# Ledger of designs, part 74: peptides against a protein of PDB entry 6B9H

Target 1, 151 residues: chain A of PDB entry 6B9H
Amino acid sequence: AELCESLLTWIQTFNVDAPCQTVEDLTNGVVMAQVLQKIDPAYFDENWLNRIKTEVGDNWRLKISNLKKILKGILDYNHEILGQQINDFTLPDVNLIGEHSDAAELGRMLQLILGCAVNCEQKQEYIQAIMMMEESVQHVVMTAIQELMSK

## One batch from the design tools (peptide; made by RFdiffusion4, then SolubleMPNN)

Design b2_p20_8_s1 (from b2_p20_8, 15 letters changed)
Fold by OpenDDE base, seed 4:
Structure b2_p20_8_s1 (fold): chain B 151 residues (1-151), chain A 20 residues (1-20)
Amino acid sequence: as target 1 above (151 residues)
Amino acid sequence: SKEEEERRKKIEERRKEVLE
């Protein structure tokens, strides 16, 4: 999916410790959790991060468990910190991500993380970084932002 | 905290450098 591929490129700019080269690399939620900690380490602190299992292998049930925790974290962050500035109109199906590596659903998950970045305390810095990305990727990212902010 | 904010700022500055 175009959304997923563009947001994967965006995710890679965070330079997290976990492998983040492919869609499959993101399905266990570890990369996403590390990215969220970089976005707001005060909220997504070590206690929160420690709830995400790092060694899940191909166990889709454990992947889904991690993804559910991450999705909850995002929604809670939106409510508690961002003042619900991000509309959760279409939530990703984490079951499809964990069990089938569904790129479209993963794209929606990454879109929510994007929403956290462009609305957090360091929003201007993240927006500036996005504006420096390749034009084709930037277009998809900007469209995804507008969808979150206006819908 | 201030420490966490500084960490966040440093991370973002590094990201900008990578994107440049």
Scores: peptide ipSAE 0.029, ipTM 0.604, DockQ to the pose 0.021; fails the geometry check
Fold by OpenDDE base, seed 3:
Structure b2_p20_8_s1 (fold): chain B 151 residues (1-151), chain A 20 residues (1-20)
Amino acid sequence: as target 1 above (151 residues)
Amino acid sequence: SKEEEERRKKIEERRKEVLE
């Protein structure tokens, strides 16, 4: 999916410790959790991060468990900190991500993380970084932001 | 604003306490 591919490129700019080169790398939620910690380390602190299982392998049940925790974290962050600025009318199906590595649903998940980045305390830094991305990727990312904020 | 940031921090601390 175009959305997923572009947002994967965006995710890679965070330089997290976990492998983040492929769609499959993101399906266990570890990369996403580490990215969220970088976005707001006061909210997504070490205690929160430690709730995400890192040694999951190909166990899709454990992947789904992690993804559910991450999604909950994002939604709670949006409600409690961001003032519900992110539109979540189309939540990702984490079951499809964990079991089938569904790129479209993963794209929706990453889009929610994008929403956190462009609304967090350091939002201007993330927005500026997006403006420096390759044009085609930037276009997709900007469109994704508009979708989150407009509907 | 400073007040908004302080509010955010308090909410974050409370949230962490609930999750622990």
Scores: peptide ipSAE 0.070, ipTM 0.664, DockQ to the pose 0.014
Fold by OpenDDE base, seed 1:
Order: sequence, then structure tokens, then C-alpha cells
Structure b2_p20_8_s1 (fold): chain B 151 residues (1-151), chain A 20 residues (1-20)
Amino acid sequence: as target 1 above (151 residues)
Amino acid sequence: SKEEEERRKKIEERRKEVLE
């Protein structure tokens, strides 16, 4: 999906330790968890990150378990820290992500993480970074931000 | 506000469905 590919490119700008080159690389949630820690290390601290299993392999059940924890973290962060500034009108189906590597659902998950970045304490830094991205990617990312804030 | 409360309620219900 176009959204997923553009947001994958955006995710890659965080330079996390985990592999993050393909949709499949993101399905275990490890990259997403590391990105969230960079966004707000006080909230997504080491204790939170340690709840995410890193040695998952192809076990879709473990992937789904991680993804559920991450989604909960995002929603809790939105509620507790961001004050519901982002809308989760379209929640991703983490089962489809974990079991089938569904790119469309993964795109929705990454969009929620994007919402965290553009509403966090360092939101201006992330917005500026997005404005310097390749034009085609920037357009998709900006559209995704507008969707989160308008709906 | 009432609108925000309803939105929050909707979010919470969806959360329960997704994270079960």
C-alpha cells in the first residue's frame, strides 16, 4: 500500500537497531517499539520496551502479542500524554499484520505512530524532518497527518 | 465536553474490541 510504503520510509529515518527495510520487518513490532521509545523515552521507557519480545521469528502469535502491546501503548499515550489530540477512528487489525503481513493494516498502525510523533513534545522537530523528505513521500505523510487531525 | 466524552467512549469501545 502507498501509505505503508511512505510511512516505512519515514520509520527508516529513526535509524533504529532492528531491521526495518520491508513490511515483513515491521510485523513483529520491534521496530515500532523502538521508534516509540525515540519519540518519548520517558513514557516508552526501558521497562515498557522490555515487554516486547525481540526473538519472535516467524511466530505469528508472538507478533500479534507484541502488536497488541504496542497498540495499547499508543492508545494509552494518546489518552494520558497527548490528551486525545489524535483520533483512532481507524484502528489497525493487528491479527492481519501479525499473521498475514497485511500492508494496509500496517499502514494504519504506522499512521498512529506518526500521530504520536507530530503531537509529542518534540513535534516540531519531527514535522521539520518530514518537510525535508522526498516530495512523493512527504505528500503521503502530510496527507496522513491531516487525516488524523481532521477526522 | 459532551462531544469529547462521546469520542472518548467510542475510542475505548474500539480499544476493547481490538485488544481482546
Scores: peptide ipSAE 0.018, ipTM 0.411, DockQ to the pose 0.022
Fold by OpenDDE base, seed 5:
Structure b2_p20_8_s1 (fold): chain B 151 residues (1-151), chain A 20 residues (1-20)
Amino acid sequence: as target 1 above (151 residues)
Amino acid sequence: SKEEEERRKKIEERRKEVLE
């Protein structure tokens, strides 16, 4: 999906330890968890990160378990820290991500993480980084941000 | 509004419950 590919490019700018080159690489949630820790390490601390299993392989049940924890973390962060600025009326289907590597639903998940970045304490730094991205990717990312802020 | 915020919070709490 176009959204997923652009946001994958955005995710790669975080330079996390876990492989993050393909859609499949993101389906176990490990990359997303590491990105969230970079966004707010005080909230997504080591104790939180340790709840995400790192050696999942092709076990879609474990993938879904990780993804549910991550989605919960995002929602809690939005409520407790961001003041519920993100419109989450359509949540990603983590079952489709974990079992089928659904790119469209993964795009929705990454969009929520994007919302965390552009509303966190270091929002200006992340916004500036987005403004430096390639034009076509930047357009998709900015459109995704606008969708999140729409009520 | 406050009413909209409260409704949103209730929905969010339900979503958290489902994810646990």
Scores: peptide ipSAE 0.025, ipTM 0.547, DockQ to the pose 0.020

Design b2_p20_8_s2 (from b2_p20_8, 12 letters changed)
Fold by OpenDDE base, seed 2:
Structure b2_p20_8_s2 (fold): chain B 151 residues (1-151), chain A 20 residues (1-20)
Amino acid sequence: as target 1 above (151 residues)
Amino acid sequence: MEEEKEREKRIKERREEVLA
């Protein structure tokens, strides 16, 4: 999906330790968790990060478990810190992500993370970084932001 | 780890330049 590919490019700008080159790389949630920690390390602290299993391999059940924890973290962050500024009524199906590497659902998950970045304390920094991305990618990312904020 | 910190610093500085 176009959304997923553009947001994958965006995710890569965080330069996390975990592999983040492909859709499959993101399905275990480890990259997402590391990105969230960079967005707000006080909230997504080491204790939170340690709940995400890093050695899951191709075990889709463990992937789903991680993804559920991450989704919960995002939703809690949105409620507790961001004041529910993003639209979370269309939630990603983490089962499809974990079991089938569904790019569309992964895109929705990454969009929620994007929402965290553009509403956090350092939101202007992230927004400016997005404005420096390649135009085609930037367009998709900005559209995704608008969707989160306007609905 | 140190290289990553320096990279992040450079990225942050660039963002600040755009923001300024």
Scores: peptide ipSAE 0.016, ipTM 0.481, DockQ to the pose 0.019
Fold by OpenDDE base, seed 4:
Structure b2_p20_8_s2 (fold): chain B 151 residues (1-151), chain A 20 residues (1-20)
Amino acid sequence: as target 1 above (151 residues)
Amino acid sequence: MEEEKEREKRIKERREEVLA
């Protein structure tokens, strides 16, 4: 999906330790968790990150478990830190991500992470970085941001 | 853990350099 591919490109700008080259690389949630820690290490601290299982391989049940924890973390972060600024009208189906590597649902998951970045303490840095991305990718990312903030 | 913190610092600094 276009959203997923564009946001994958955005995710890659974080240069996390976990492999993050393909959609499949993101399905276990490890990359997403590491990105969230970079966005707000005070909230997504080591204790939180340690709850995400590494080395899950192809175990879709463990993937789903990780993804559920990440989704909960994002939603809690939105409520507790961001003041419910992100529209949650369409939440990702983490079962489809974990079991089938569904790119559309993964895109929605990454969109929520994008929402965290553009509303966090360092929001201006992330926004400025997005504005320097390749035009076609930037367009998708900016549209995704607008969707999140258009309650 | 400390190594990761330093890495994150370097990444942040690099981003700031690009934005400058």
Scores: peptide ipSAE 0.015, ipTM 0.447, DockQ to the pose 0.021
Fold by OpenDDE base, seed 1:
Structure b2_p20_8_s2 (fold): chain B 151 residues (1-151), chain A 20 residues (1-20)
Amino acid sequence: as target 1 above (151 residues)
Amino acid sequence: MEEEKEREKRIKERREEVLA
């Protein structure tokens, strides 16, 4: 999916420790968790990160477990910290992500993370980073932001 | 961690320079 590919490129700008080159690399949630920690390390602290299992392999049940924790973290962050500036208008199906590597649903998950970045304390830094991205990718990311903020 | 922080600082500063 175009959204997923563009947001994958955006995720890669965080320079996390976990592999993040393909859609499959993101399906275990480890990259997402590390990105969220960079966005707000006070909220997504080490204790939170330690709840995400890193040695998952191809176990889709463990992937789904991680993804559910991450989704909950995003929703809780939105409610508790962001004051619900963004809405979970369309929840990603984490089962499809974990079991089938569904790119469309993964795109929705990454879009929620994008929402966290552009509404967090360092929102201006992340917005500026997006403004420096390749034009084609930037367009998709900005459209995704507009979709989130219009709901 | 210190090296990463310095890298992030450099990237941020460069972005600000380009946008200014």
Scores: peptide ipSAE 0.014, ipTM 0.463, DockQ to the pose 0.018
Fold by OpenDDE base, seed 5:
Structure b2_p20_8_s2 (fold): chain B 151 residues (1-151), chain A 20 residues (1-20)
Amino acid sequence: as target 1 above (151 residues)
Amino acid sequence: MEEEKEREKRIKERREEVLA
């Protein structure tokens, strides 16, 4: 999926410790959790990060468990810190991500993380970084931001 | 189990379809 591939490229700019080269690398949620910690380390602190299991392998049940925790964290962050309500009907299906590596649903998950970045305290820094990305990727990312802001 | 092998095959096929 175009959205997922472009947002994967965006995620790679965070230079996290976990492998983040493929869609499959993101399905266990570890990369996403580390990215969220970089976005707001005060909220997504080490105690929060430690709730995400790193020794997952190919266990899709553990992947889904991690993804549910991450999704909850994103929703809570939006409500408690960003003052924004997200429509539940547009939420990603984490079961499809964990069990089937569904790129479309993963794209939606990454889009929520993008929303956190462009609304956080350092939002201008993240927006500027996006504006420096390759045009085709930038277009998809900016469109994804626009979609979030219109909800 | 044969059932588990079949499930794994279906999951693999689904992943390939999504990533294609």
Scores: peptide ipSAE 0.013, ipTM 0.366, DockQ to the pose 0.566

Design b2_p20_8_s3 (from b2_p20_8, 13 letters changed)
Fold by OpenDDE base, seed 2:
Structure b2_p20_8_s3 (fold): chain B 151 residues (1-151), chain A 20 residues (1-20)
Amino acid sequence: as target 1 above (151 residues)
Amino acid sequence: MEKEKEREEKIKKQREKVLE
């Protein structure tokens, strides 16, 4: 999906330790968790990160478990820290992500993480970084932001 | 206030779905 590919490119700008070159690389949630920690290390601290299993291999059940924890973290962050600035639209189906590497659902998941970045304390830094991305990717990312923020 | 309550209930419902 176009959304997923553009947001994958965006995710890569975080330079996390986990491999993040493909859609499959993101399905275990480890990259997402590391990105969230970079966005707000006080909230997504080491204790939170340690709940995400890193050695899952191809075990889709463990992937789904991680993804559920991450999604919960995002929802809690939106409520507790961001003040519900992100619209409560359709949530990603983490089962499809974990079991089938569904790019469309992964895109929705990454969009929620994007929402965390552009609404956090350092939102201006992330917005500026997005504005430096290639035009075609930037357009998709900005559209995704608008969708999150629209009433 | 009612709108905020509705938002909270929606979030609660979403969280419950995630944990299923």
Scores: peptide ipSAE 0.022, ipTM 0.542, DockQ to the pose 0.021
Fold by OpenDDE base, seed 4:
Structure b2_p20_8_s3 (fold): chain B 151 residues (1-151), chain A 20 residues (1-20)
Amino acid sequence: as target 1 above (151 residues)
Amino acid sequence: MEKEKEREEKIKKQREKVLE
């Protein structure tokens, strides 16, 4: 899906330790958790990150478990820190991500992380970085941001 | 309810475009 591929490119700009080259690399949630920690290390601290299992392999049940924790973290962050500024009209189906590597649902998950970045304390830095991305990718990312803030 | 439906429709259309 276009959203997923564009946001994968965006995720890669964080240069996290975990492999993040393919859609499959993101399905265990480890990359997403590391990105969230970079976005707000005070909220997504080491204690939070340690709840995400790093050695899940192809175990889709463990993937789903991680993804559920991440989704909860994002929603709680939106409520507690961002003041409910992110539109939660349609949430990702983490079961489809974990079991089937569903790119469309993964795109929705990454979109929520994007929402965290563009509403966090360092929002302007992330926005500026997005504005420097390749035009076609930038368009998708900006459209995704607009959707999040159009509540 | 009508305003909410309008918002939902706008979001739906935008999501469809992004997810192509």
Scores: peptide ipSAE 0.013, ipTM 0.436, DockQ to the pose 0.031
Fold by OpenDDE base, seed 1:
Structure b2_p20_8_s3 (fold): chain B 151 residues (1-151), chain A 20 residues (1-20)
Amino acid sequence: as target 1 above (151 residues)
Amino acid sequence: MEKEKEREEKIKKQREKVLE
């Protein structure tokens, strides 16, 4: 999916420790959790990150478990810190992500993380970084932001 | 002043990553 590929490129700018080259690399949630910690380390602290299982392999049940925790974290962050600036209009199906590596659903999950970045305390840092991205990627990312803000 | 400098460095670093 175009959304997923563009947001994968965006995710790669965080330079996290976990592998983040393919859609499959993101399905266990480890990269997403590390990105969220970079966005707000006070909220997504080490205690929160330690709830995410790192030795998952191909176990789709563990992937889904991680993804559910991450989704909950995003929603709680939106409510508790961001003042519900991000609508949960379309929740990603984490089952499809974990079990089938569904790129479309993964794109929706990454879009929620994008929402966290562009609404957090360091929002200007992330907005400026997006403005420096390749035109084709920037277009998709900006469209994704607009969708979050308009719903 | 130090905080602002740190923020500027973060932004710079992020831009460099995007351009890789």
Scores: peptide ipSAE 0.012, ipTM 0.400, DockQ to the pose 0.018
Fold by OpenDDE base, seed 5:
Structure b2_p20_8_s3 (fold): chain B 151 residues (1-151), chain A 20 residues (1-20)
Amino acid sequence: as target 1 above (151 residues)
Amino acid sequence: MEKEKEREEKIKKQREKVLE
């Protein structure tokens, strides 16, 4: 999906330790958890990160377990820290991500993480970084931000 | 204030759905 590919490019700018080159690399949630820790290490601290299993292989049940924890973390962060700046809408189907590597649903998941970045304490840094991205990618990312703020 | 309470309830429902 176009959204997923553009947001994968955006995710790669974080330079996390986990492999993050393909859609499949993101399905276990490890990259997403590491990105969230970079966005707000005080909230997504080591104790939170340690709840995410890192050696899941192809076990889709463990992937889904990780993804559910991450999604909960995002929702809690939006409520407790961001002041509910991201409007409520349909959640990504983490079962489709974990079991089938569904790119469309993964795109929705990454969009929620994008929402965390552009509303966090360091939001201006992330916005500036997005403004420096390649035009086609930037357009998709900016559209995704607008969608989060307007729903 | 009423809208805020409604938003909080929606978030709560989403959390419960995730934990299923």
Scores: peptide ipSAE 0.022, ipTM 0.534, DockQ to the pose 0.021

Design b2_p20_8_s4 (from b2_p20_8, 15 letters changed)
Fold by OpenDDE base, seed 5:
Structure b2_p20_8_s4 (fold): chain B 151 residues (1-151), chain A 20 residues (1-20)
Amino acid sequence: as target 1 above (151 residues)
Amino acid sequence: MEEKEERRRKIEETRRRVLA
């Protein structure tokens, strides 16, 4: 999916330790957790990150477990820190991500992380970085931001 | 397909909304 691929490119700008070259690399949630820690290390601290299993391999049940924790973290962050109410009806299906590597649902998850970045304390830096991205990718990312703001 | 100029306008509008 175009959204997923563009947001994967965006995720790669964070230069996290975990492999993040393919859609499959994101399905275990480790990259996403590390990105969230970069966005707000005070909230997504080491104690939070340590709840994410790193030795997952191809175990889709462990992937789903990680993804559920990450989604909860995002929702809690939006409620407790960003003061935003997220519509539960538009949440990604983490089962489809973990079990089937569903790119559309993964795109939705990455979009939520994008929402965290553009609403956090360092939103100026993140939006500036997005403005420097390749035009076609930038278009997709900025459209995704606009969609978040319209909710 | 959306015109490039219109896309740039929308991008800038979105940027301003983020920073507001």
Scores: peptide ipSAE 0.597, ipTM 0.924, DockQ to the pose 0.019
Fold by OpenDDE base, seed 3:
Structure b2_p20_8_s4 (fold): chain B 151 residues (1-151), chain A 20 residues (1-20)
Amino acid sequence: as target 1 above (151 residues)
Amino acid sequence: MEEKEERRRKIEETRRRVLA
């Protein structure tokens, strides 16, 4: 999906330790967890990160477990820190992500992470970085931001 | 399809909304 591919490119700018070159690389949630830690290390601290299983392999059940934890973390962060600026109108289906690597649902998940970045304390730095991205990718990312803010 | 100027306007508008 276009959204997923563009947000994958955006995710790669975080330079996390986990492999993040393909859609499949994101399905275990490890990259997403590390990105969230970079966004707000005080909230998504090492204790939180340690709840995410890293040696998952192709076990889709473990992937789903990780993804559920990450989604919960995002929602809690939105409620507790961001003041519910991200509307939970269409939550991603983490089962489809974990079991089938569904790009559309993964895109929705990454969009929630994007919402965290553009509403966090360092939102200015993140929006400036997005403004420097390749135009086609920038367009998709900015559209995703607009969608988050319009609902 | 979206015109170039319109797309850039929307991008800038979104940027300003984020920074508000």
Scores: peptide ipSAE 0.609, ipTM 0.923, DockQ to the pose 0.019
Fold by OpenDDE base, seed 2:
Structure b2_p20_8_s4 (fold): chain B 151 residues (1-151), chain A 20 residues (1-20)
Amino acid sequence: as target 1 above (151 residues)
Amino acid sequence: MEEKEERRRKIEETRRRVLA
């Protein structure tokens, strides 16, 4: 999906330790967790990160488990730190991500992470980075941001 | 297809809203 691919490109700008070159690389949630830690290490601290299993392999059950934790973390972060309501936004189906590597649902998950970045204390830095991306990617990412703000 | 100028306007508008 276009959203997923563009947000994958955005995710790659974080230069996390985990492999993040393909959609499949994101399905275990490890990259997402590391990105969230970079966004707000005080909230997504080591204790939180340690709850995400890293040696998952192809175990889709473990992937889903990780993804559920990450989704919960994102939702909690939005409510507790960002003071935003996400209930009116379509949430990703983490089962489809973990079991089937569904790009559309993965895109929705990454969009939520994007929401964290552009609403956090360092939102200016993240927006600046987005404004420097390739135009076609930038367009998709900015559209995704606009969609978040409209809900 | 959305015109380039319109896309840029929307991008800048979104940027301003985020940074507000």
Scores: peptide ipSAE 0.564, ipTM 0.917, DockQ to the pose 0.019
Fold by OpenDDE base, seed 1:
Structure b2_p20_8_s4 (fold): chain B 151 residues (1-151), chain A 20 residues (1-20)
Amino acid sequence: as target 1 above (151 residues)
Amino acid sequence: MEEKEERRRKIEETRRRVLA
């Protein structure tokens, strides 16, 4: 999916420790958790990150467990820290992500993380970084941001 | 495909809304 691929490119700019080259690399949630920690390390602290299993392999049950925790973290962050500036109008189906590596649902998950970045204290830095991305990727990312703000 | 100028306007509008 175009959304997923563009947001994957965006996720790669965070330079996290976990592999993040393919859609499947993101399905265990480890990259997403590490990205969230970079966005707000005070909220997504080590205690939070330690709840995410890192050695998941191909175990789709563990993937889904991680993804559920991450989704909950995003929603809680939006409510507690961001003051619900972003909307959870469309929640990703984490079962499809974990079990089938569904790119469309993964795109929705990454879009929620994008919402965290462009509403956090360092939103200016993140939007500036997006403005420097390759035009085709930038277009998709900016469209995703607009969707978050319009719904 | 939408026109490049239209895309630029939408990008700028989105940027402004993010920074608001």
Scores: peptide ipSAE 0.618, ipTM 0.928, DockQ to the pose 0.019

## One batch from the design tools (peptide; made by RFdiffusion4, then SolubleMPNN)

Design b2_p21_1_s1 (from b2_p21_1, 10 letters changed)
Fold by OpenDDE base, seed 2:
Structure b2_p21_1_s1 (fold): chain B 151 residues (1-151), chain A 21 residues (1-21)
Amino acid sequence: as target 1 above (151 residues)
Amino acid sequence: MEEEREKKLKETQEFFKKLLE
């Protein structure tokens, strides 16, 4: 999926500790959790991060468990910190991500993280970083942001 | 094709510019 591919490229700019080269690498949620911590370490603190199991392997049940926690974190962050600045009407299906590595649903998950980045305290820096990416990626990111901010 | 690409680029640039305001 184009959305997932572009946002995977965006996620890679965070240079997190966990492997983040493929769609499969993101399905356990560890990369996403580490990215969220970079976005707002005060909210997504070590206590929050420690709730995400890192040694998941190919266990899709554990992946789904992690993804549910991450999704909840994102939604709570949107409500508690961002003030409902993103549209969460279309939530990603974490079951499809965890069990089938569904790129489309993963894209929606990453889109929510994008929403956190472009609305957080450091939003200016993240936006500027996006503006330095490849043109095709920027366009997809723009579209993704527009969708999130639409009522 | 190049014209369309340029249009998309301009649109994207303007979008992020406004987002930074």
Scores: peptide ipSAE 0.639, ipTM 0.925, DockQ to the pose 0.936
Fold by OpenDDE base, seed 5:
Structure b2_p21_1_s1 (fold): chain B 151 residues (1-151), chain A 21 residues (1-21)
Amino acid sequence: as target 1 above (151 residues)
Amino acid sequence: MEEEREKKLKETQEFFKKLLE
């Protein structure tokens, strides 16, 4: 999916410790959790990160468990810190991500993380970083942000 | 095609500039 591919490219700019080269690499939630910690380490602190299982392998049940925690974290962050500036009307199906590596639903999850980045305290730095990415990626990211803000 | 690409580029650039304001 175009959304997932572009946002994967965006996620890679964070240079997290976990492998993040493929869609499959993101399905266990570890990369996403590490990205969220970079976005706001005061909120997504070590105690929060330690709740995410790192040795998941191909266990889709563990993947889903991680993804549910991450989704909850994003939603709580939106309500408690961002003041509900992003729309969570259409939530990603974490079951499809964990069990089937569904790229479309993964894209929706990454879109929510994008919402966190462009609304957090350091939003200016993240927006400026996006503006340095490839033209085609920037366009997809723009549409993704517009969708979050205007629904 | 190139004209459409230029249009999209300008839209994108303006969007992020506005987002930074």
Scores: peptide ipSAE 0.637, ipTM 0.925, DockQ to the pose 0.909
Fold by OpenDDE base, seed 3:
Structure b2_p21_1_s1 (fold): chain B 151 residues (1-151), chain A 21 residues (1-21)
Amino acid sequence: as target 1 above (151 residues)
Amino acid sequence: MEEEREKKLKETQEFFKKLLE
């Protein structure tokens, strides 16, 4: 999916420790958790990150467990810190991500993380970084942000 | 084609500039 591929490219700009080259690399949630910690380390602190299992392998049940925790973290962050600025009516299906590496659903998950980045304390820096990306990626990111903020 | 690309780029850049405000 175009959304997933563009946001994968965006995720790669965070230079996290976990492998993040493919869609499959993101399905265990480890990269997403590390990205969220970079976005707001005070909220997504080390204690929160330690709840995410790093040795998952191909265990789709563990992937889903991680993804559920991450999704909850994102939603809680939106409600508690961002003031409910993200549209959470259409949530990603973490079961499809964990079990089938569904790119469309993964794209929706990454879209929620994008919402965190463009509304966090360092939102100016993240927006400026997006403006330096490939034009086609910028357009997809713009559309994704518009969907999140449309209520 | 190129004109449409330029238009699309400008619209995108204006969106992010506005978001920075």
Scores: peptide ipSAE 0.637, ipTM 0.924, DockQ to the pose 0.917
Fold by OpenDDE base, seed 4:
Formats: structure tokens, C-alpha cells, sequence
Structure b2_p21_1_s1 (fold): chain B 151 residues (1-151), chain A 21 residues (1-21)
């Protein structure tokens, strides 16, 4: 999916420790968790990050477990810190991500993370970084943000 | 097409500039 592809490119700009070159690399949630920690290390602290299993392999059950924790973290962050500034009515299906590496659903997951980035304390820096990306990526990211902020 | 690309670029640039306000 175009959304997933563009947001994968965006995720790569965070330069996290975990491999993040492919859609499959993101399905275990480790990259996403590390990105969230970079976005707000006070909220997504080491205690939170340590709940995410790092040696998952191809175990879709463990992937789903991680993804559920991450999704909960994002939703809680949106409620507790961001004040529900993003549209969370269409949640990603973490089962499809974990079991089938569904790019569309992964895109929705990454979109929620994008929402965290563009609304966090350092939102200006993240927005400026997006403005330095490829034009096609910027356009997709714009659309994704618009969808998040739609009424 | 180049015209469409330029239009999209301007739209996107203005969006993010406004988002930075």
C-alpha cells in the first residue's frame, strides 16, 4: 500500500536500532516501539519498551502481542497526552499485521504513530523533517495527517 | 505530468507551512 510504503520511508528517518528496511521488519512492533520512545521518551520509557519482546522471529502470536501493546500505548498517549487530537475510529487490525504482514493495516498503525509525532512536544521538528523528504512521500504523509485530523 | 507535480508540491508545501503555524 502507498500509505505503508511512504510511512515506512518516514519511519526509516528515525534511525532506530532495529532493522526497518521492509514491511516485514515492522510487523513485530519493535521498530514502532523504538520510534515511539524517540517521539516521547518520558511516556514511552524503558519500562514500557521492555514490555515489547525483541526476539519474535516469525511467531505471529508474539507479533500480535507486541502490536496490541503498542496500539494500546498509542491510544493511551493520544488520550492522556495529546488530548484526543487524532481520529482513532478506524483502528488497525493488528491480527492482520502480525499474521499476514498486511501492508494496509500496517500503514494505519504507522499513521497513528505519525499522529503522535505531529502532535507531540517536538512536533515542529518532525514536521520540518517531513518537509525535507521526497515530494511523493510528503504528499502521502499530508493526506495521512489530514485523515487523522478529519472530523 | 510536470504541471500536476508542481501543483501537488505547492499544495503539500502550503499544508505543512500552515501546520507549522
Amino acid sequence: as target 1 above (151 residues)
Amino acid sequence: MEEEREKKLKETQEFFKKLLE
Scores: peptide ipSAE 0.637, ipTM 0.925, DockQ to the pose 0.916

